# Designs tried in a protein design run: peptides against a protein of PDB entry 3S8F. Part 300

Target 1, 157 residues: chain A of PDB entry 3S8F
Amino acid sequence: VLTLFVAVPSLMTAFTVAASLEFAGRLRGGRGLFGWIRALPWDNPAFVAPVLGLLGFIPGGAGGIVNASFTLDYVVHNTAWVPGHFHLQVASLVTLTAMGSLYWLLPNLTGKPISDAQRRLGLAVVWLWFLGMMIMAVGLHWAGLLNVPRRAYIAQV
Target 2, 166 residues: chain B of PDB entry 3S8F
Amino acid sequence: DEHKAHKAILAYEKGWLAFSLAMLFVFIALIAYTLATHTAGVIPAGKLERVDPTTVRQEGPWADPAQAVVQTGPNQYTVYVLAFAFGYQPNPIEVPQGAEIVFKITSPDVIHGFHVEGTNINVEVLPGEVSTVRYTFKRPGEYRIICNQYCGLGHQNMFGTIVVKE

## One batch from the design tools (peptide; made by RFdiffusion4, then SolubleMPNN)

Design b2_p28_2_s1 (from b2_p28_2, 16 letters changed)
Fold by OpenDDE base, seed 5:
Structure b2_p28_2_s1 (fold): chain B 157 residues (1-157), chain C 166 residues (1-166), chain A 28 residues (1-28)
Amino acid sequence: as target 1 above (157 residues)
Amino acid sequence: as target 2 above (166 residues)
Amino acid sequence: LRPLLELVYDTSLSFIPAKWLEFAAAME
């Protein structure tokens, strides 16, 4: 009940953020249906990290609704599906947002911009993290659907 | 400039809000699809039944493992299972192939899991509450019971076995 | 890297009461 209750405002918030991104992209010269996306600052890990987090949060949020469904929860509850959901929400959104925040916060606090090498490394870290999280999350969700139990070191499959 | 920016942002926001509402229906559709494809074999739950966890070991249908399997019909059995720290009782659980099995599962101590590999049986077991699960084993053999709810330091070794006889 | 990981592991175990580890081992 709580999950379903918060799903609506969370969804609204998510798309409000998307609206802001669209606006920003258009201000940066992006045009058309998708041109504004390309215009966003993808060279900045402080931007890329939280955005990737948001992207990971989308299937995670959908999964949250699934998990909150009585009938569907019977299938996925206490299977590897649940850790998959958690890792999308926490290890993707929260963690990537934290990473991105650091890339913004530290330079601003110190007054020293990050070097180009640090920027490139940051981008690599963020993208690799996202990729790894997606692979793991997909694997966990798949395993969960195959009835791999949560909190067990062995499985029949 | 401030007004212009505000107006523009508002316009985009309204568009995306409309999209968000559409996505809500998409999610509902996905749920419906998942239900249709993954819930065909849902095991019906029983009624809410309570039991005293402090006495369940001493008296009642869970007290004697030798009498845990009760034939209730020509091809129907009720199995009274205890999930405890750290194992299951009876162990093994022996049932006939093709019979309808009603598992009555409870715990004398803490919350446990009852996950039977190779089946869709997956329930949490709460002290003071009886979990009811109905299942028919179509294939003979051994089915492992796994505790998938953390119950203490021995949790990882908490296993049981269901033996389905031909 | 392995020695470092082992050190981290050993250090981490030091935060667990010995009696708990013994109990866990006894459950094996």
Scores: peptide ipSAE 0.000, ipTM 0.711, DockQ to the pose 0.011
Fold by OpenDDE base, seed 2:
Structure b2_p28_2_s1 (fold): chain B 157 residues (1-157), chain C 166 residues (1-166), chain A 28 residues (1-28)
Amino acid sequence: as target 1 above (157 residues)
Amino acid sequence: as target 2 above (166 residues)
Amino acid sequence: LRPLLELVYDTSLSFIPAKWLEFAAAME
């Protein structure tokens, strides 16, 4: 009940952020239904990281609803599904948001802008992080559905 | 200009809020679809049952592993299982194929898991509470019980066996 | 506070292998 109660305002917040992104993209010259996405600053790791975190939050949030559902939780509880959910919520959303904030905060605090090489490396880091997290998360969710137990080194599958 | 920007943002927010609501319905539909196409079994509504973990080893239905399997009907059994650091009692648990088995599981010490491989039996076992699970084994053989809740240094070695006889 | 932050920043950057930065620059 609590998770479902939180789900509604969380979705509202997430899509409000999306609205802000659309507005920003349109201000940057993006037009049409999806053109505003391409107009966003994808060359900035401080932007890319949080956005990738938000993308990871979508399946994670859906999983949260599943975990809060009585009948479905019976299937997934204490299986590898649960760590899969955690890694999407914490290791993707929270971590990537923190990484993104760091890419903005440190240059501003120190007064030293990042070089182009550092920028490109930063982009590589956040994209590779996201890719790795998605692979691991999909694997953990899949294993969980196959009844692989949590906190056990052995499984029948 | 600020007013124009505010109106534009508000319009986008309204659109995305509508989308948000639509996504809620999509998620509900997906849950409904999953439930309709996949049945993991019926969780019986059970009365909350409590037991004193300090005396459960000395008295009561969990005290004697030799009497842990109780026939309650022609094809019905109740099995009183203790999950403890670090194992299960009785071990092995012997039950007949095709019988309805009611597992009554509790712990004398800390929280444990009771995960039976090859089945949908997967419950946490709390000291002072009795976990009740109903299951019918359709296939004979050995089913391993795994602890999937960290319970101490010996957690990784905490296994049990259910032997289903023809 | 800024000198401390600069020290932390510079120290952190020192852990990034130079070859990686060079590689990134070469992709320009």
Scores: peptide ipSAE 0.000, ipTM 0.689, DockQ to the pose 0.015
Fold by OpenDDE base, seed 4:
Structure b2_p28_2_s1 (fold): chain B 157 residues (1-157), chain C 166 residues (1-166), chain A 28 residues (1-28)
Amino acid sequence: as target 1 above (157 residues)
Amino acid sequence: as target 2 above (166 residues)
Amino acid sequence: LRPLLELVYDTSLSFIPAKWLEFAAAME
């Protein structure tokens, strides 16, 4: 039960990052309740990748609360739900952040900016990765709720 | 300048923190709703019990598969199950429909899983520890037991069967 | 703190039956 208290600092961290994004968007000319989102640099894969990772982290974090719950764990433990959870955490947030970091780091280390073609390709990669991860994660969570076991090639459903 | 920026950031942080707290309550509400509507999914665990995995096959209630199903009362049974590399014993486990079954599950070797399809029975099986699960089978038929914890080269083939008799 | 942790570790191991440790070693 005490493990659930981890949700507090995690949410605080997540929404402080969101606050930073809003501030950045407004500095870039975004106005209104949601206009700041459109003002963010969505043409830069170094930005888009980690942001998409953060978006995937939202349901993953919610799932973390479920997984850490003693009572709710009876439903999801060692089912496909668990892989669904950490694919959102590791394969989405961590991986996309790493991708984004590379899109920023390599140009800076080499002193050469990425070409427009490389930029467009990078955007395609990170968006497709995110889409694939979301489909997979939703499927795994759904399967988990149907009691599909983890670490087994056979399932009831 | 720097102070103005700090104040601006702080204002946004306060707003998002408020949103964070609101979302926290939403999650708590969802958990409460889940618990209220899915209480049947909770299987009470028995008292923590320890056994010697090196002798569990030679002596005690797990030693003889033929004596693994013990009637403890009217329409009540205790089933002593071993999960081992790579299978379960007894296999099949035969129990009557509608009876209250207490499974006492342990392992003589490594960690295994005990996942019964068609039920909410899903527990880890640790050497030296006895897992206790209480369940009543309402439908007759065969229920497959699946090992959902990696236990070695034969893990993928580790299955058992519970046969519920009318 | 390290000596204390080592003490806790050693004490914890002392509560594990020797037979179990032998079994574990044989499995490795």
Scores: peptide ipSAE 0.000, ipTM 0.708, DockQ to the pose 0.010
Fold by OpenDDE base, seed 1:
Structure b2_p28_2_s1 (fold): chain B 157 residues (1-157), chain C 166 residues (1-166), chain A 28 residues (1-28)
Amino acid sequence: as target 1 above (157 residues)
Amino acid sequence: as target 2 above (166 residues)
Amino acid sequence: LRPLLELVYDTSLSFIPAKWLEFAAAME
């Protein structure tokens, strides 16, 4: 029960970040209920990467509630479900945030802006990474629900 | 315009910070309360059964694999299983179809997994503790036991078999 | 805060299976 309360500050953080994105989008000229999304700098890998990480983190967070549930954990514990969960959390959010930070940090440290080619390549990298993570995560969660064990090379299904 | 936006953001952030701080204290209080009232932690089975991992192989119900399967009633059995580096005892575990089986699983060495394919039996096995799982096999055949918790160099090859007889 | 920290440690130690230390000592 107490573990489920941990979801509260997580959700608060999520809403705060979403609100920050909305403010940023509106400051950039976005209008309406969803127009602010289009106004965000989707041409910048330093922005796109952590945002994609956040998107992956949402289902991961939902999975976290499942994993922390007494009854539901009995189903998913030590199955491929668990790696599916933390790949969304670590390999998606943390890794993409690190990538995004790098795209911001390197230009600032070197004093040289990234070229247009580097920017486009960066966008390709983070989008492909996100796509790959989503495919893998869905696969792992699916396998976990089919009782495929983690830390094993063999499974019945 | 920018000034107004900044003020709005600051007000919003202050509100959430205040709420977050309040929730932090609530969580700390809840943690303190649970620790004060529940020193043994959460026990899914409702009770904790302890054993001595240093003697479990020499004495007690796990000591003799030939006596590991104990009939406790009509169509009811208790199976005393050891998970060890790197295998299971007894192996195979032979049980009748349709019987209610209570697995009592422990380890003499390190933490292992006990995952029975084709079933919902999936528990971690800790030295000094007994994992209890109840299951009824409706279909005869062989069920593979897989260690799904890293237990050392031979972890990947740690398997057992449950044979369900008609 | 120290009493709470000690309580946390004591509680954490309660999750250690019995005789693990004895087992470890026997293996040395």
Scores: peptide ipSAE 0.000, ipTM 0.715, DockQ to the pose 0.013

Design b2_p28_2_s2 (from b2_p28_2, 17 letters changed)
Fold by OpenDDE base, seed 1:
Structure b2_p28_2_s2 (fold): chain B 157 residues (1-157), chain C 166 residues (1-166), chain A 28 residues (1-28)
Amino acid sequence: as target 1 above (157 residues)
Amino acid sequence: as target 2 above (166 residues)
Amino acid sequence: LRPLLELVYNTSLSFIPNKWLEFARLME
């Protein structure tokens, strides 16, 4: 039980970020319980990318709690479950955040704003990345539960 | 105005923190539920046992593959397995069907994996430590041992076989 | 895409020392 409390700081951080998003959405004119979500700048890849990363981080974080459990880790350790977990954490959140950062940083460093075409392409890229990552992650977690070993080219299934 | 904004932000944070705590309890509950319903899949860790990896090949129960399978009681066996770069010893491991098998696994060199297909046996093998796993094979046949921990250039080909005889 | 993949594959193999390849073959 005490080991599971390690998740508290991470959850606090995650929901603090969510609170910040809510506040930002409300500042942009969003009202109601969920209206603030619609008010967020979904047309900006610099925003969409890290938010999609956060969405991927939710199941990844849940999996992290499982991995931190002594008894449950025995089931998932060194199976395809583990790559599924860290791909959500690294290849989703970290990578998408990096992508989003670049969409903001490069225009600001160069002084040249992105064109509308570049913006649309950027949106397509981050959404497709997210979709692909979710498919892969679900597949890896599923395979892990079917006892597919990590770091092996063969499996009983 | 800045103070007012700060207070508003804090109010939002408090709400989300409460939600965070609630979610924590949900996850704990899910773990508890999993343990309660899937106890057969959970194997507790054994007692920590240490060995000298530099001498394990020369002396002791792991030194002779021909004596690796030891009958310890009626329908009970202990199998002393070495995971090394790049294979398992003994290979094959021959055990009778229906017997309780205690695997004592260690490594003379680097960290390896010991994953037995068709079973829930999946442990890491560390030099200087003995991994202990208990299992009863109900079905006769061949079970492949897979190394699922990277151990070097030959890792991908590191396999063993357990032969369960009727 | 295939030519590109083949190029990547062949280039990657060129960086593997012969001794490692021989070792890998012996371990097969």
Scores: peptide ipSAE 0.013, ipTM 0.741, DockQ to the pose 0.010
Fold by OpenDDE base, seed 2:
Structure b2_p28_2_s2 (fold): chain B 157 residues (1-157), chain C 166 residues (1-166), chain A 28 residues (1-28)
Amino acid sequence: as target 1 above (157 residues)
Amino acid sequence: as target 2 above (166 residues)
Amino acid sequence: LRPLLELVYNTSLSFIPNKWLEFARLME
């Protein structure tokens, strides 16, 4: 019940953020159903990081509903599925948002922009982080469905 | 101007809401399909039952591991299992193949897990509560019990065995 | 859009085995 209660405002927030992104993309010259996405500042790690976090949060949020379902939770509880969910919610969304916040905050606090090299390195870091996290999360969810136990170093499969 | 922008944002929100809900149902469908095609099924559980964890080792059906396996009917057994730091009792648990087994599991100390490899038996064991799980072993052999809830320094070595006899 | 969403929802539920639904009913 609590999870579902929290899910409602979370979805509202997500939709508002998505709407804001679309609006921003269209203001930047993007047109059509998906053209606004390309118009967003993908060259800025301060932007890319939290957006990738949001993308990871989508399947994570769906997983949250699964975990809150008593019938489905019977299958996934205390399996590798649960860590998979956590890594999407915390290690993806929260962590990438923190990374993005730093890329924005530090230049503003110091009054000095990051160098082009730092920018490119930052982009590489956040994309590689996201990729690795998605691979791990998919693997953990898959292992969980195969009944691999959580908090155990051995498994039947 | 602000009004037009607001209306546009609302339209975008509705679109993203629809997309998100659609994707949610797609994910649910995928999970449902996986569950439908998976060999594992639901194991019936009993009603909530309480026990005193401070006395469960001294008196009652969990007190004597030698008396833990009780035949309750033709091809029906109840097994009283203790999960403790750091192991299970009785160990091994010996049951016949094809019999309906009712596991009644509790803990005298902290929360443990009871995960039986090769089965869909996977429950948390709370002190003061009795976890009831029904299962029928179709294949003879040894099934390892794993603790999947952190319970202390010896957690990683906390194992038990169910021996299913022909 | 509502009919489509309902269809997706109902279709998704149709894949849930009866034993799971029965368990859900017992837990309600």
Scores: peptide ipSAE 0.000, ipTM 0.690, DockQ to the pose 0.030
Fold by OpenDDE base, seed 5:
Structure b2_p28_2_s2 (fold): chain B 157 residues (1-157), chain C 166 residues (1-166), chain A 28 residues (1-28)
Amino acid sequence: as target 1 above (157 residues)
Amino acid sequence: as target 2 above (166 residues)
Amino acid sequence: LRPLLELVYNTSLSFIPNKWLEFARLME
């Protein structure tokens, strides 16, 4: 029930952030319905990481609403579905946001810009993390729907 | 220019807020649709029933595992199951194929899980409360009961068996 | 995946003190 109460503010926040991104993209010369996306600084891991986190958070948020539904929760509760949800919320959004913050913070703290190699490495890390997280999350959600139990080392399937 | 920029930002925010609200309704509709079309397999919970976890092992329907399976009618049974650290009682649970089984599950100690493989039976078992689940086993054989709620050092080995006889 | 999971489980158990495992077995 509490999840449903926070769902509205969370959605508002998410789409407000999206609005900010659209505005930023348009300020950077992006035009049209999707041109602003391309105009965003995809070469900066400090930007890419949080954005990927948000992308992962979307299905996680939807899953949160499912988990909060009494009837639907009966299907997914204490199955691998739940860890899948958590990994999208924590290991994706929170972790990637933290990673992105570091890519901004460290150069500023040291007073030294990151090298191009470090930047590329950062991008690789962030994208690989996102990819791995999505694979794992999809797998866990799928397993959950197949009644793979949470907190058990064995399953029928 | 700053004022114009601010106004533009507000316009974008308002637009996305409207979109957010629309998406909220979409999600609600999706949930409603799912509930309306995919309700098969949902086991309705019974009325809230409580029991004293401190005495449940000594007296009452859970006290004797030999009498845990009670025939309540033609092709109808009630099974009184204890989930405890670290196992289930009775074990195995023997029930006939095709019979309507009402599981009454409680715990004398900590919270446990009651997940029956091959079925949609999956409930948490709380001390002091009785979980009620209705199920009809259509296929004979052995069904494993798994604890899917951490309950201590022996949690990973906490298994039970339901034997469905022809 | 079960054989693999069991292997992982058994490997993981090797890192748990024997006394804890014994205790768990006694509680079963």
Scores: peptide ipSAE 0.007, ipTM 0.717, DockQ to the pose 0.012
Fold by OpenDDE base, seed 4:
Structure b2_p28_2_s2 (fold): chain B 157 residues (1-157), chain C 166 residues (1-166), chain A 28 residues (1-28)
Amino acid sequence: as target 1 above (157 residues)
Amino acid sequence: as target 2 above (166 residues)
Amino acid sequence: LRPLLELVYNTSLSFIPNKWLEFARLME
């Protein structure tokens, strides 16, 4: 029961970040219920990468609740579901945040802005990474629900 | 200016916090619904039982694979299974179709997995602890046991078989 | 074609475990 309570501060953190994004978008001229999203700097890989990480974290967080549930964990424990969860949390959120941090940090450390070509390449990298990770994660979760075991090279399915 | 910005941020935070709480209740409701509708598929675990892994092979119900399957009642059996590096005993495990089987699984050496394909049986096996799983095989045939917890160099080859007889 | 593919698949699956079993025996 206490394990599920960990979801509360996590959700609060996630939605606080969302609130910050909404505020930023509205400051940039976005209006309406969704107009602020479009106003965010989607042309900057330093911004896009961590945001995509956050988007990947949403289903991962939901999966975390499942994994922490005694009854539901019985279904998914030590199946391909677990690696799917990890890839969303680590390989998506953490990795994309690290990528975004580099796109911000390196220009600041060197004192030189990235070129337009580098910017476009960076955008391509983070979007492709996100897409590939989502495909893999969905596949792993699906396989897990079909009872494909973790740490085994052979399965019934 | 900073104060105005702070108030604006606070307003957005309150809104998103409310949304967060709403989503929390939705998730709890979904979990509750899942539990209410799918509880019949849950295999109950027994009470925590401990055993000495250093003597489990020499004495006790796990010592003789030939005596591992014990009939405890009409159409009820207890099967004492050892998961070890690198296999299972008894192997094969022979049980009748339609019988209620209580698996008592432990390990003499390291942590192993006990994943039975085609079933919802999936437990970790810890040395010194006895895992208890209750299951009834409705279909005859062979069910493969897979170790899904890394246990050493032979982990990938650690398989067992449950044979369900008509 | 399908029977051939199944044969190849089954043969491959049987071959890998044998190699690793031998390795495991050597390392015990």
Scores: peptide ipSAE 0.009, ipTM 0.722, DockQ to the pose 0.011

